# Ledger of designs, part 46: peptides against a protein of PDB entry 3EFO

Target 1, 262 residues: chain A of PDB entry 3EFO
Amino acid sequence: SQLADLYKSCETDALINFFAKSAFKAVLHQPLKVIREILVNQTAHMLACYRKNCASPSAASQLILPDSMKVLPVYMNCLLKNCVLLSRPEISTDERAYQRQLVMTMGVADSQLFFYPQLLPIHTLDVKSTMLPAAVRCSESRLSEEGIFLLANGLHMFLWLGVSSPPELIQGIFNVPSFAHINTDMTLLPEVGNPYSQQLRMIMGIIQQKRPYSMKLTIVKQREQPEMVFRQFLVEDKGLYGGSSYVDFLCCVHKEICQLLN

## One batch from the design tools (peptide; aimed at target 1 Y50 I64 L65)

Design b2_p17_7_s2 (made by RFdiffusion4, then SolubleMPNN; from b2_p17_7, 8 letters changed)
Fold by OpenDDE base, seed 2:
Structure b2_p17_7_s2 (fold): chain B 262 residues (1-262), chain A 17 residues (1-17)
Amino acid sequence: as target 1 above (262 residues)
Amino acid sequence: SYPAETEKEDHVLLDMS
């Protein structure tokens, strides 16, 4: 059917870009609560329509996502958790204005990366490979105390180090003997010159490629205070200011779909 | 705690139980 074809051709990244800009425009005229409700409703309606008209019947306990919208919920949740759409007093007006401005001018690819960062397990790097390591889901559950992860969202780049990060990797990256010796005030990695360091720098370069902004690098040690900032970019987890986890959002969307169809 | 996913031809089923 024409409708089925429409869903097949849908580009979630484009939708998120559209919804983001629409919502961020709406903040000028509508209460944040209303905007959030609209976004959730739109998500539920799109998926409900698919379930009703395009998908084969499935159990009520199952959420049906068309292939083209597999990541729609996670991105939508990220949008809903963005500071622009939050009314918490802890969020400065300047920060809201800044992020609003950024997103309003972002292309589809930029907004995609912005809302859902790349989280790369660089401790698994093969120095002989030119390929980027496979990104993991942006959740604390994917981190490990023994791991080193690079997170990038087009604006910021974080190098997160577990408390039990391998000393050899620490030395390879920072040219220091241990985790404790890492200076988190540094915004640049030293040019150590070993294959691992070179590979990491290459990866960082690839990530930076074609991005409109130069990403500031922040080195983050696990369990240190700056880690809290880093954790805000683990977008599938519960947000600091009351935002839902991805799983919680899925439940919310699923319930709303059921209400629409039953 | 992610829901179990079942891939179909053109969609995915998430077990929300």
Scores: peptide ipSAE 0.689, ipTM 0.973, DockQ to the pose 0.909
OpenDDE base, seeds 1, 3, 4, 5: peptide ipSAE 0.685, 0.681, 0.408, 0.682; ipTM 0.973, 0.972, 0.910, 0.972

Design b2_p17_7_s4 (made by RFdiffusion4, then SolubleMPNN; from b2_p17_7, 7 letters changed)
Fold by OpenDDE base, seed 2:
Structure b2_p17_7_s4 (fold): chain B 262 residues (1-262), chain A 17 residues (1-17)
Amino acid sequence: as target 1 above (262 residues)
Amino acid sequence: PLPAVTKYEDYYAYDMS
């Protein structure tokens, strides 16, 4: 059907960019609660329409996402969890204004990365490979104490070190003997020069490529205080300031879809 | 954890049960 074709041609990243800018514009004139409700409503309506008119019959217990919108909910949740749309006193007006202005000027690719960061398990790097490691979902459940992860959202870059990260990798990256010796105040990786270090630097360079802003690097040790900031970028988890986990959001969307269709 | 997901030709189905 024509409608089915429309869904097939949908560009989720463009939609998210549109919704983000629309919402962030609306912040100036509408209550945040209303804006959030509109976003959820829009999400539910789009998916309900697909389920009703395009999708094959499915059990009511299933949430159906067209292929083109397979990641729409997760991005939408990230948008909803952005500080600009959160009515929390802990979030300063300046921070809201700052992020609002940033997003208002972002292109589609920028906003995509901004709302859903890349999280790369760099401890799995193959120094003989030119391929980047596959990104994992932005959730604490995907981290490991033995791992080292690079997170980037186009504005910030974090190198997260598990408490049990391999000493050889620590040595390779930081030229220090152990986790405890890592200086988290550094904003640049040392020029160690070994293959692993070079590979990591290359990856960081690739991530930085074509980004409009130079991403500041933050070294994060697991279980240290700065990890709290890092965890806010694990966008599929429950947010610090009341944002839902992705799972919870899926449930919310599913319920609303059911209400629309029944 | 995320609901179980099944991939179909044109869509994904999450088991929300």
Scores: peptide ipSAE 0.623, ipTM 0.959, DockQ to the pose 0.915
OpenDDE base, seeds 1, 3, 4, 5: peptide ipSAE 0.591, 0.603, 0.605, 0.600; ipTM 0.954, 0.956, 0.956, 0.955

Design b2_p17_8_s2 (made by RFdiffusion4, then SolubleMPNN; its pose is not in this set)
Fold by OpenDDE base, seed 3:
Structure b2_p17_8_s2 (fold): chain B 262 residues (1-262), chain A 17 residues (1-17)
Amino acid sequence: as target 1 above (262 residues)
Amino acid sequence: SSVAIDLNTIESYEPEI
């Protein structure tokens, strides 16, 4: 059907870009709560329409998504949890305004990265490989106390270190003997010069490449205060300020779809 | 095609991003 073809042609990244800009445009004229409700409703309506008109019959306990929108909910949840739409006490009015303006000018690729960061397990690096490590889901569940992770969203870059990070990697990256010796006030990695350090720098360079803004590096130690800021970028987790986890959001969307169809 | 997510096993649903 024509409708089925329409859903097949949808691109999630383009949709999220559109929804983000639409929502951010409305921020100055509508309450944030209303904007969020509209976004959820729009998501539910699109998916309800698909279920009703395009999808094969399925059990009421199942959430049915077109393949083209299989990642739409996770990105929508990220959008709903963004500081522009969900106010946070630690985010100033100026910062909110700044992010709003940035997103309003972002292309599809930029907005996709902005809402869902890359989280790379750099502790798994093969110094002999030119390939980037595969990104993991932006959730605390994917972190390891023994791991080191690089997170980037096009504006910020974080290097997260587990409390049990391998001393050899710490030495390789920071030229210090242990986790405790790492200075988290630094915004640049030292020029250690070993293969691992060089590989990490290469990866950081690749991530920075083709991005319109230079990402400031923040070093984050697990269980230290600055980790709380880092955790806000783990977008699949439950937010501190009322945002849902990805799983909870899926359930929410399903319930709303059911309400529309019943 | 469609993706069917069972809410009972929703925690295991992780589409490629």
Scores: peptide ipSAE 0.608, ipTM 0.956, DockQ to the pose 0.894
OpenDDE base, seeds 1, 2, 4, 5: peptide ipSAE 0.607, 0.604, 0.595, 0.595; ipTM 0.954, 0.953, 0.951, 0.950

Design b2_p17_8_s4 (made by RFdiffusion4, then SolubleMPNN; its pose is not in this set)
Fold by OpenDDE base, seed 1:
Structure b2_p17_8_s4 (fold): chain B 262 residues (1-262), chain A 17 residues (1-17)
Amino acid sequence: as target 1 above (262 residues)
Amino acid sequence: SSVAIDLNKIEDYEPDI
């Protein structure tokens, strides 16, 4: 059917870019609460229409998504939790205005990365491999106290270090003997010159490649105060200031769809 | 093609991103 073909042709990254720009434009004329409600309603309506007209019958306990939109809820939740749409006290008015302006000019690839960061387990690096480590989901549940993770969203880059990070990796990256000796005020990694350091720098370079903005590096130690900033980029987790977890948002979307169809 | 997410097993749903 024509409608089925429409859903097949839909691309989530393009939709999110459109929704983001539309919402960020609306910020000038509508309350944030209303904008968020509209986004949720639009999401629910699209999915309700699919369930009604395109999907096979399914149990009431199931959320049905077209394959083209299987990650739409994840990204929509990220959009809803963005500081432009959900004000946070730690974010200044100027910063929100800046981010709003940036997103209004972002292409599809840029906005996708901006809303859902890339989180890479650096501690798993194989210095003999040219392949990037597989990204993990942006959730605290995927972090390890023994791990080292690199997070990037096109604007910011974080190197997160678990409290039990391997000393050998710390030495390899920072040329210091232990976790305690790492200086988190540094914005650049030292040029240690060993294979692991070189590989990490290569990965960082690849991530930075073709990005319109130079990402500032922030080194974050687990359980230190700056980790709170890092955790705000774990977009699948529950936000500190009213943002839903991914799981909670899925439930919310399902509820809205059911209300539309029943 | 559709994806069905069972809300009773929502913790198991992890689409590739």
Scores: peptide ipSAE 0.552, ipTM 0.936, DockQ to the pose 0.893
OpenDDE base, seeds 2, 3, 4, 5: peptide ipSAE 0.524, 0.552, 0.522, 0.525; ipTM 0.929, 0.938, 0.932, 0.931

## One batch from the design tools (peptide; aimed at target 1 Y50 D67 K70)

Design b2_p18_3 (made by RFdiffusion4)
Pose (drawn by RFdiffusion4):
Parts: C-alpha cells; structure tokens; sequence
Structure b2_p18_3 (pose): chain A 259 residues (1-239, 243-262), chain P 18 residues (1-18)
C-alpha cells in the first residue's frame, strides 16, 4: 500500500520496453501527436506523483527523479525522437513501418540497446589485451577529430572516422595509408592488420554476439559525408529536443501539476 | 530553464535548474 515500495522496485528498461510497444501499437489507431502527448504527460505524472508523495522536501528549482527512474527521461526522449513517432522529412514510410515492427517483438536487452546506441571509442583502444572498451555517451560532444568510434543499436553498426584521424590506424585497419584514401561505398570486411584490425574485429564480434540480426556495417568519414544518417543515432543530441530540453520540458508540466 | 547540476540525495536524484 506504500508508494515508496512501488517506485523503489521499478526498472527503466522494462518500463521503456512497454511504453515503446504501447505507443507503436497505438500508431495504427491515433494521431501521433496524441500518442506523444500521452507519453510525455504520463512521464511527468509518474515523476510528479513521486515528488508530491515520496521525495523528502526540496527546493522548487529542483527536479527529483527516483533511482529506479534516473535514466527514464533520457530513454523516453529517445523514444519520442525515434522515426516511428516522428515525421516526413527524410526517412521512408517503409523504414518507419519496419522499425515499428522490429520493436514489437523485442525483449528488454534489445529495446535498451535500440533506443540508446552503444558508442565505443576505438582510437584509444588497448592493444591485444582487450575486452571491449568502455562506452561513451550518445552525443557528438564525445567525438574527436582525432578519434574513431563504433556505434551500434542492434541493427546498424557505424564505424566513424574523424578528419585528423591517425594514419597509423587507418593503415592498420583499411590497409590504405591515409584518411582521404578510404571510400565509404566499400563497406566490406577489412582483414589484414596484426594488432588493431584484429582487436577491432574482435569487438565487432562480441557486439554482434547476443544480437538477433546481423548488423549492417556503415563506414562514416567525418566532415560532410554520409554522416547525416549517423548523427541520428546520437540520441542525446537534438539532431526532436535534446536530452536537456526534454528534461526542461518534463519539469514544466511537473510543476504545472502544482505541487 | 537551464540545467545547473545534478546530485544524489537519499533514494533519489536531484536536478537543479536556473
């Protein structure tokens, strides 16, 4: 009968999986604007209820989120930015209908990765003694002109290359000497390489391991290349609203529920 | 609104706005 126990026991990934499927089923029944509104308001409602009933007294300039829901807003914003709940500019209906379908079948492990892609820094890789590098936030702010990154959501796998990308690596991987020497349209498996091209293929394997679909590798050269598609998977950035924007929005309506 | 900072207090996270 206590609300504190309800919240202390929640799982964001499980909640995100439900909201996503619930919203994606509703796409075939209601205006998308109506669906997004229900999502945002339900999110503000859950948090406002915690604020007026469980949270110890705190200043109004603060937005209080339970531990169980620490990253719930970030993921909810990712759902709202997803092309299924978004619109016309680019992204075919065939792409929307397809993604809408893929999510309807997903387990928790799949939906977690699908809505928050995994961004791995590759240029800072420890050689032959690896075990998959620490992940980095899904934002352009964590990309470096000197860096090479791996981004995966379970369906796509992007190998991102910065402009001042170390030629040493571009050689040990693409077997070519320089950055401007790589052609994106040749997105096939590169072998050779003794320390790195192996350590990279090692992590590309470990990533695919638990994943049902074999991911489509897409190489991205930084400055003005296909990169426009890649930017979509940096779900923390604006690309809908940014993570911070959404957080700013939820607080407004949480306050609107004046308490 | 601007996000100033964030910290943990007890069993919840606090996000401070200006």
Amino acid sequence: SQLADLYKSCETDALINFFAKSAFKAVLHQPLKVIREILVNQTAHMLACYRKNCASPSAASQLILPDSMKVLPVYMNCLLKNCVLLSRPEISTDERAYQRQLVMTMGVADSQLFFYPQLLPIHTLDVKSTMLPAAVRCSESRLSEEGIFLLANGLHMFLWLGVSSPPELIQGIFNVPSFAHINTDMTLLPEVGNPYSQQLRMIMGIIQQKRPYSMKLTIVKQREQPEMVFRQFLVEDKGGSSYVDFLCCVHKEICQLLN
Amino acid sequence: LELVSSHKEGDHWVYTFS

Design b2_p18_3_s1 (made by RFdiffusion4, then SolubleMPNN; from b2_p18_3, 7 letters changed)
Fold by OpenDDE base, seed 2:
Formats: C-alpha cells, structure tokens, sequence
Structure b2_p18_3_s1 (fold): chain B 262 residues (1-262), chain A 18 residues (1-18)
C-alpha cells in the first residue's frame, strides 16, 4: 500500500531534523510545554498509524516500530531533552538561543550527530587497523571504569577516562604515568608520537572532518566534577533536569499509542 | 511498564513491555 511504502521509505534523521527545526521555531510563539506535547503526540500518532494500518499483528503489550523508524524514539527523546525545549531556570536564555540558532542551520547529518552523539570505545583501538571502533550506545551502562571513551556531537568532543584506565594507555595518550597525573585543563592531546596516540589523533581528525564547527576537546576524568557535564551527553540516560531515559520514553510512547488505538 | 525485550520481526522491531 501507499502508506506501507511511506513507512518503508521514511528517513528518521530527516524527520528529526524537521521536528527539531519546527519545534525550535515554535519556541518563539508557543509555550515549551505545548511544544513538547506536540512532539510526543506526533510521534505517537505516526507510530499508531503504522500499527493500525501497516504493521503485522502484535500483542498489545508490544511496541512495534518499522525498521526505518527504529531510532525515532531515541532521537525524539533527545530532542525533547534539549535545552531549547526545557524551561529550567538553570539553563540560561543565552544558551537556549545559541543552541536554537545552531540547530536551525543544521543539515540532516549534523542534527543527527548533534542529538545523538558518537561514543567510541578508544581503549579497544587496534593500532594496526585503519577502521574506527564501533560506536556504542550513549549510556553510562556502556562505559567501564577500565575504559577510555571519545564522545562527539559535532560541537563538543570529550575524552572520558575511567578511574581504572590502563596506565599504558594513559601513558600512550598523555605521556603521564597514571590517571592522577592527567591534566584535565588541557584542550589538546600531546603529540606523544606512539602508534596509539597517532591512531587516536587520527580518529579525532576523522570525526572532526566535514563538521561545520571545530569541536573543542574536553578531558574528563571519571568521578571528577566535570564528568557531570559529560554525562549530559549520555542521551539515553535520564537527564539532569528530569528528562526521561530512552527506556522510559519508549514506555511513554507505547502508552500513548495504546491510548490512541484503544 | 517495564521493557523486558526487543527483537527484530521482519522489517519491524518489537519491544515487549510488562
């Protein structure tokens, strides 16, 4: 059917870009609460329509997403948790305005990365491989105290180090003997010159490539105060200001769909 | 509701809640 074909051809990244820009435009003339409700409703309606008209029968206890929209909820949740759509007083008007303007000019690829960062397990790097490590889900559950992770969203770049990061990797990256010796005030990695350092720098370069903005590097040590900022980019987790986790949002979407269809 | 599982089913994804 025409409708089935529509869902098959759906480009979630394009939808998110559209929704983001629409929502951010609406901020100028609608209450934030209303905007958020509209976004949730739109999501639920789209998926309810799919369930009703296109999806194979499934149990009422199941949420069914077409493959083309399998990541729609996670991106939508990220959008909903963006500072532009939050009314928390802790978020400055300037910050909202800044991010609003940024997103309004973003292409589909840029907004996709912006809302859902790339999180790479750097500690798994094979210095003999030219391939980038596979990105992991943006959740604390994917981090490890023994790991080193690089996070990038097109605007910011973080190098997160677990408290038990391998000393040899720390030495390789920072040319210091231990985690405690890492200076988090640096915004550039030293040119240590070993294969691991070179590989990491290459990866960072690839990530920066073709991005419209230069991403400033922030070194983050686990359990230090600046880690809180980093954790805000773990978008699948619960937000600092009451935003839902991805799983919670899935539950929310499921309930809304059920409500629409029942 | 609690998400208990997810799986691919053809060209769709199923998330099961309990």
Amino acid sequence: as target 1 above (262 residues)
Amino acid sequence: LKLVSSRRSGDAWLYTFE
Scores: peptide ipSAE 0.628, ipTM 0.958, DockQ to the pose 0.946
OpenDDE base, seeds 1, 3, 4, 5: peptide ipSAE 0.624, 0.623, 0.621, 0.621; ipTM 0.957, 0.956, 0.956, 0.957

Design b2_p18_3_s2 (made by RFdiffusion4, then SolubleMPNN; from b2_p18_3, 7 letters changed)
Fold by OpenDDE base, seed 2:
Structure b2_p18_3_s2 (fold): chain B 262 residues (1-262), chain A 18 residues (1-18)
Amino acid sequence: as target 1 above (262 residues)
Amino acid sequence: LKIVSSYREGDAWVITFE
C-alpha cells in the first residue's frame, strides 16, 4: 500500500532533523511546554497510524515500530531533553540560543550525531586492528569502572575514565602511572607515541573528520565533579533537569498510542 | 511498565511491555 511504502522509505534521521528544526523554530512563538507536547503527539500519531494501517495485529502490551523508525523514539526523547526545549532556569538563554542556532544549520548527519552521541569503548581497542570499536548505547549502564570511553556528539568530545581503568592504558594514553595522576585540565592528549595512543588519536581524528565544528576534548574522571556534565550526554538515561530515560519515554509513547487507538 | 523484550518481526520492531 501507499502508506506502507511511506513507512518503509522513512528515514528517522531525516525526520529528527525536521522535527528538531521545526521545534526550534517554534520556540520563538510558542511555549516550550506546547512544543514538547506537539512532538510527543506527533510521534504517537505516526506510530499509531502505522499500527492501525500497516502493522500486523499484535497484543496491546506490544509497541510496534516500523523498522525504519525503530530508533525514532530514542532520538525524539533526546530532542525533547535538549536544553532548547527545557524551561529550567538553570539553563541560560544564551546557551539555548547558541544550541538553537547550531541545530538550525545542521544537516541530517550532524543532527543525528548531535542528539545521540557516539560512545566508544576505547579500552577494548585492538592496536593491531584498523576498525573502530563498535559504539555502545549512551547509558551509564554501558559504562564500567574498568573502562575508558570516548564520547562525541559533533560539538563536544569527552574521554571518560573509570576509577579502575587499567593502569597500563592510563600510562599508554597519558604517560602517567595511575588514575590519580591524570590531569583533567588538559584539552589535548599527550604525544606518548605508543601504539595504543596512536590508535586512540587516529580514532579521535576519524570522529573529527568531516565534522563542521572542532570538538574540544574534555577529560573526565569517574566520580569527579565534571562527570556530571558528561553524564548529560548519556542521553538514554534520565536527564538532570527532569528529562525521561529512553525506557520511560518508550512507555510513555506506548501508552499514548494505546490511548489513540482505544 | 517495563520493557520485557524487543525483537524484529518482518518490517517491524516489536517491544513488549509488562
Scores: peptide ipSAE 0.573, ipTM 0.948, DockQ to the pose 0.934
OpenDDE base, seeds 1, 3, 4, 5: peptide ipSAE 0.570, 0.395, 0.561, 0.564; ipTM 0.949, 0.881, 0.948, 0.948; seed 3 fails the geometry check

Design b2_p18_3_s3 (made by RFdiffusion4, then SolubleMPNN; from b2_p18_3, 7 letters changed)
Fold by OpenDDE base, seed 3:
Structure b2_p18_3_s3 (fold): chain B 262 residues (1-262), chain A 18 residues (1-18)
Amino acid sequence: as target 1 above (262 residues)
Amino acid sequence: LELVSERREGDAWLLTFR
């Protein structure tokens, strides 16, 4: 059917870019609450239409996502949790304006990375491999105290160190003997010159390639105050300013779809 | 509601809630 073909050809990243720009434009003349409701409604309607017209029959307790939109909910939730769409006094007008302008100029690839960061477990690096480590979901549950993770969203780059990060990796990256010796005020990694350091630099280089902005590096130690900023980029978790976790949002979308179809 | 499972069926994903 024409609808089935449409869903197969759908590009979620393009949709998110469109919704983001549309919503951020609407901020100038519509209440934030209304904009958020529209976005949720649009998501629910698209998925309800698929369930009604394209999907195989399934239980009412199941949410059905076409392959082309399997990540639509998570990106939509990220959009909804963006500071531009949140009405909280803790978020300054200047910050909202800044984020709004950034997104309004972003291409599809830029906005995708911006809303859902790349989180790489660099403690798993194979120094003899040219392959990047597989990204993990942006959630605290995917971090480990023994791990080292690189997060990038096209604007910022974070190197997160678990409190129990292997000393050998710390030595390899920072040329210091332990976690406690890491200086988090640095914005550049030292040129240690060992294979692990070189591999990490290569990865950072690849991430930076073809990005419109130079990403500033922030070193973050687990359980230190700056980690709070880092955690805001774990977009699948519950938002600091009232935004839902990814799972909570899925539940919300599911309920909305059920209401539309029942 | 709680998400209890996620599986692929053909070209679609099924998320089951309880």
Scores: peptide ipSAE 0.535, ipTM 0.943, DockQ to the pose 0.936
OpenDDE base, seeds 1, 2, 4, 5: peptide ipSAE 0.534, 0.529, 0.525, 0.526; ipTM 0.944, 0.942, 0.943, 0.943

Design b2_p18_3_s4 (made by RFdiffusion4, then SolubleMPNN; from b2_p18_3, 7 letters changed)
Fold by OpenDDE base, seed 2:
Formats: sequence, C-alpha cells, structure tokens
Structure b2_p18_3_s4 (fold): chain B 262 residues (1-262), chain A 18 residues (1-18)
Amino acid sequence: as target 1 above (262 residues)
Amino acid sequence: LKLVSSYREGDSWVLEFE
C-alpha cells in the first residue's frame, strides 16, 4: 500500500532533523511544554498509524515500530531532553540560544550525531586495525570501571576513564603511571608515540573528520565531579533535569499509542 | 510497564512490555 511504502521509505535521521528544527523554531512563539507535548503526540500518532494500517496484528503489550523508525523513539527522547526544550533555570539562556543556533544549521548527519552521541570502547582497540571500534549504547550500563571510552556528539569530545582503567593503557595514552596522575585539565592528549596512543589519536581524527565544528576534548575521570557533565551525554539514561530514560520514554509512547487506538 | 524484549518481525521491530 501507499502508506506501507511511505513507512518503508522513511528515514529516521531526516525526521529527527525536521522535528528538531521545527521544534527549535517553535520555541520562539510557543511554550516549551506545548512543544514537547506536540513532539510526543506526533511520535505517538505516527506509530499508531503504522500499527493500525501497516503492521501485522499484535498484542496490546507490544510496541510495534517500522524498521525505518526503530530508533525514532530514542532520538525523539534525546530531542525532548535537549536543553533548548527544557525550562530548567539551571540552563542558561545563552546555552539554549547557542545550541538552538547550532541545530538550526545542522544537516541530517550532524543532527543525528548531535542528539545521539557516538560512544566508543577504546580500551578494546586493536592497534593493528584501522577500523573504529563498534559504538555502544549511550548508557552508564555500557560503561565499565575497567574501561576507557571516547564519546563524541559533533560538538564535544570526552575521554572517560574508569577508576580501574588498566595502568598500561593509562601509560599508553597519557604517559603517566596511574589513574591518579591523569591531569583532567588537559584538552589535548600527549603525543606518547606508542601504537595505542597513535591509534587513539587516529580514531579521534576520524571522528573529527567531516564534522563542521572542532570538538574540544575533555578528559573525564570516573567518580570525579566533572563526570556529571559527561553523564549528560549518556542520553539513554535518565536526565539530570528530569528527562526520561529511553526505556521510560518507550513506555510512555506505548501507552499513548494504546490510548489512541482504544 | 517494563520492557522485557525486543526483536525483529518482518519489517517491524517488536518491543515487548510487561
């Protein structure tokens, strides 16, 4: 059917880009609460329509997503949790204005990365491989105290170090003997020159490549205060300022869809 | 509600809740 074909051809990244720009434009003339409600409603209606008209019959306990929109909810939740759409006093007007301006000019690929960061387990690097490590889901549950992770969203880059990160990797990256010796005030990695350091720098370079903005590197130690900033980019987790986790958002969307179809 | 599983079914992704 025409409708089925429409859902098959749908590109979630393009939709998110559209919704983001539409929402961020609407901020100028609509209350943030209304904008958020509209986004949720639109999401629910799109998915309800699919379930009603395109999907095979399913149980009420099931949320059915077209393959093309399998990640729509997670991106939508990220959009909803963006500082531009939050009314929290902790978020400065300047920050909201800045991010709004950035997103309004972003292409589809840029906005996709912006809303859902790339989180790479670099402690698993094969120094002989030119391939990027497979990204993991942006959640604390995917982090390891023994691990080292690189996070990038096109604007910011974080190198997160677990408290139990291997000393040999720390030595390889920072040329210091232990976790405690890492200087988090650094915005650049030292050129240690070993294969691991070189590989990491290569990866960082690849990530920076084709991005319109230069990403500042922030070194983050687990359990230190600055880690809270990093955790804001673990977008599948519950937000610091009341935003829902991905799972919670899925539940919310599911409930709304059910309400629409009942 | 609790998400308990997710899987592909044809052209759809199915998320199961309890």
Scores: peptide ipSAE 0.537, ipTM 0.942, DockQ to the pose 0.945
OpenDDE base, seeds 1, 3, 4, 5: peptide ipSAE 0.533, 0.534, 0.529, 0.527; ipTM 0.942, 0.941, 0.942, 0.941

Design b2_p18_4 (made by RFdiffusion4)
Pose (drawn by RFdiffusion4):
Structure b2_p18_4 (pose): chain A 259 residues (1-239, 243-262), chain P 18 residues (1-18)
Amino acid sequence: SQLADLYKSCETDALINFFAKSAFKAVLHQPLKVIREILVNQTAHMLACYRKNCASPSAASQLILPDSMKVLPVYMNCLLKNCVLLSRPEISTDERAYQRQLVMTMGVADSQLFFYPQLLPIHTLDVKSTMLPAAVRCSESRLSEEGIFLLANGLHMFLWLGVSSPPELIQGIFNVPSFAHINTDMTLLPEVGNPYSQQLRMIMGIIQQKRPYSMKLTIVKQREQPEMVFRQFLVEDKGGSSYVDFLCCVHKEICQLLN
Amino acid sequence: LSVEEEKMEDHWVFTFNP
């Protein structure tokens, strides 16, 4: 009968999986604007209820989120940014219908990765003694012109290359000497390489391991290349609203529920 | 707006500074 127990026991990934499927089913029944509004208001409602009933007294300039829901807003914003609940500019209806379908079948492990892609820094890789590098936030802010990154959501796998990308690596991987020597349209498996091209292929394997679909590798050269598509998977950035924007929005309506 | 994070006993606090 205590609300504190309800919140202390929640799982964001499980909640995100439900909201996503619930919203994606509703796409075939209601205006998308109506669906997004229900999502945002339900999110503000859950948090406002915690604030007026469980949270110890705190200043109004603060937005209080339970531990169980620490990253719930970030993920909810990712759902709202997703092309299924978004619109016309680019992204075919065939792409929307397809992604809407893929999510309807997903388990928690799949939906977590689908809505928050895994960004791995590759240029800072420890050689032959690896075990998959620490992940980095899904934002451009964590990309470096000197860096090479791996981004996966379970369906796509992007190998991102910066402009000042170390030629030493571009050689040990693409077998070519320089950055401008790589052609994106040749997105096939590169072998050779003794320390790195192997350590990279090792992590590309470990990533695919628990994943049902074999991911489509897409190489991205930084500055003005296909990168436009890649930017979509940096779900923390604006690309809908940014993470911070959404957070700013939820607080407004949480305050509107004046308490 | 800037956002600062603070951890409490049973929750997180996000402080908004205009």

Design b2_p18_4_s1 (made by RFdiffusion4, then SolubleMPNN; from b2_p18_4, 10 letters changed)
Fold by OpenDDE base, seed 5:
Structure b2_p18_4_s1 (fold): chain B 262 residues (1-262), chain A 18 residues (1-18)
Amino acid sequence: as target 1 above (262 residues)
Amino acid sequence: IKILEEEQEDHVLLTFIP
């Protein structure tokens, strides 16, 4: 059917870009609450339509996502949790204006990375491999105290180190003997020169490629104050300013879909 | 709440587990 073909042709990244720009434009003329409701409603309607007209029969207790929209909900939740759409007084007008302008000028690829960062397990790197490590879900549940992770969203880059990070990797990256010796004030990795260091630099370079902005590097130690900033980019977790976790959002969307179809 | 994901041929099924 034409409708089925339409869903197959949908591009989540393009949709998110469209919704983001539409919402951020609407902020100037509509209440934030209304905008958020519209976004949730649109998400639910699209998925309800698929379930009704395209999907094979399944239990009502299950949420059905077409492949083309597999990650639409997570991105939509990220959009909803953006400071531009939040009415929290803790968020300054300047920050909202800044973020709004950034997104309004972003292309599809830029907005995709912006709303859902890449989180790479650096501790799993094979120095003999030229492939980038597979990204993991942006959630604290995917972190480990023994791990080292690189996060990038097109604007910021973080190197997160667990308290029990392998000393050999710390030595390889920072040329220091232990976690305690790492200087978090640096914005550039030292030129250590070993294969692991070079590979990490290469990865960082690849991530930086074709990005319109030079990403500032922040070194983050687990359990130190700057980690709180890092955690804000774990977008699948509950937001600091009242945003829902991905799981909670899915529940919300599912409930609304059920209401539409009943 | 946890979510169980089941990948199908052209779609994904999500089951909510309390």
Scores: peptide ipSAE 0.570, ipTM 0.953, DockQ to the pose 0.842
OpenDDE base, seeds 1, 2, 3, 4: peptide ipSAE 0.568, 0.565, 0.564, 0.557; ipTM 0.953, 0.952, 0.952, 0.951

Design b2_p18_4_s2 (made by RFdiffusion4, then SolubleMPNN; from b2_p18_4, 9 letters changed)
Fold by OpenDDE base, seed 2:
Structure b2_p18_4_s2 (fold): chain B 262 residues (1-262), chain A 18 residues (1-18)
Amino acid sequence: as target 1 above (262 residues)
Amino acid sequence: VKIEEEEQEDHVLLTFIP
């Protein structure tokens, strides 16, 4: 059917870009609460329509996502949690204005990365491989105290170090003997020159490549105060300023879909 | 709440587990 074909051809990244720009434009003339409600409603309606008209029968307790939109909810939740759409006093007007301006000029690929960062387990790097490590879901549950992770969203780059990060990797990256010796004030990695360091720098270079903005590197130690900033980019987790976790958002969307179809 | 994902040919099923 025509409708089925529409869902098959749908590009979630393009939709998110559209919704983001539409929402960020609407901020100028609509209350934030209304904008958020519209976004949630749009998500629910799209998925409800699919369930009603295109999806094979399934249990009412299950949420059905067309393959083309399987990541729509997570991106939508990220959009909803963006500071531009939040009215929390902790968020400065300047910050909201800045991010709004950035997103309004972003292409589809840029906005996709912006709303859902890449989180790479670099502690698993094969120094002989030119391939990027597979990204993990942006959640604390995917972090490891023994791990080292690189996070990038096109604007910011974080190198997160677990408290139990292997000393040999720390030595390889920072040329210091232990976690405690890492200077988090650094914005550049030292030129250590070993294969691991070179590979990491290569990965960082690849991530930076084709991005319109230069990403500043922030070194983050687990359990230190600056980690809170890093955690804000773990977008599937609950937000600091009232934003829902991905799971909570899915539950919400599912409930709304059920209501629409009842 | 936990979510289990089941990949199908043209869709994904999400099951909510309390």
Scores: peptide ipSAE 0.600, ipTM 0.959, DockQ to the pose 0.851
OpenDDE base, seeds 1, 3, 4, 5: peptide ipSAE 0.579, 0.600, 0.559, 0.593; ipTM 0.956, 0.959, 0.953, 0.958

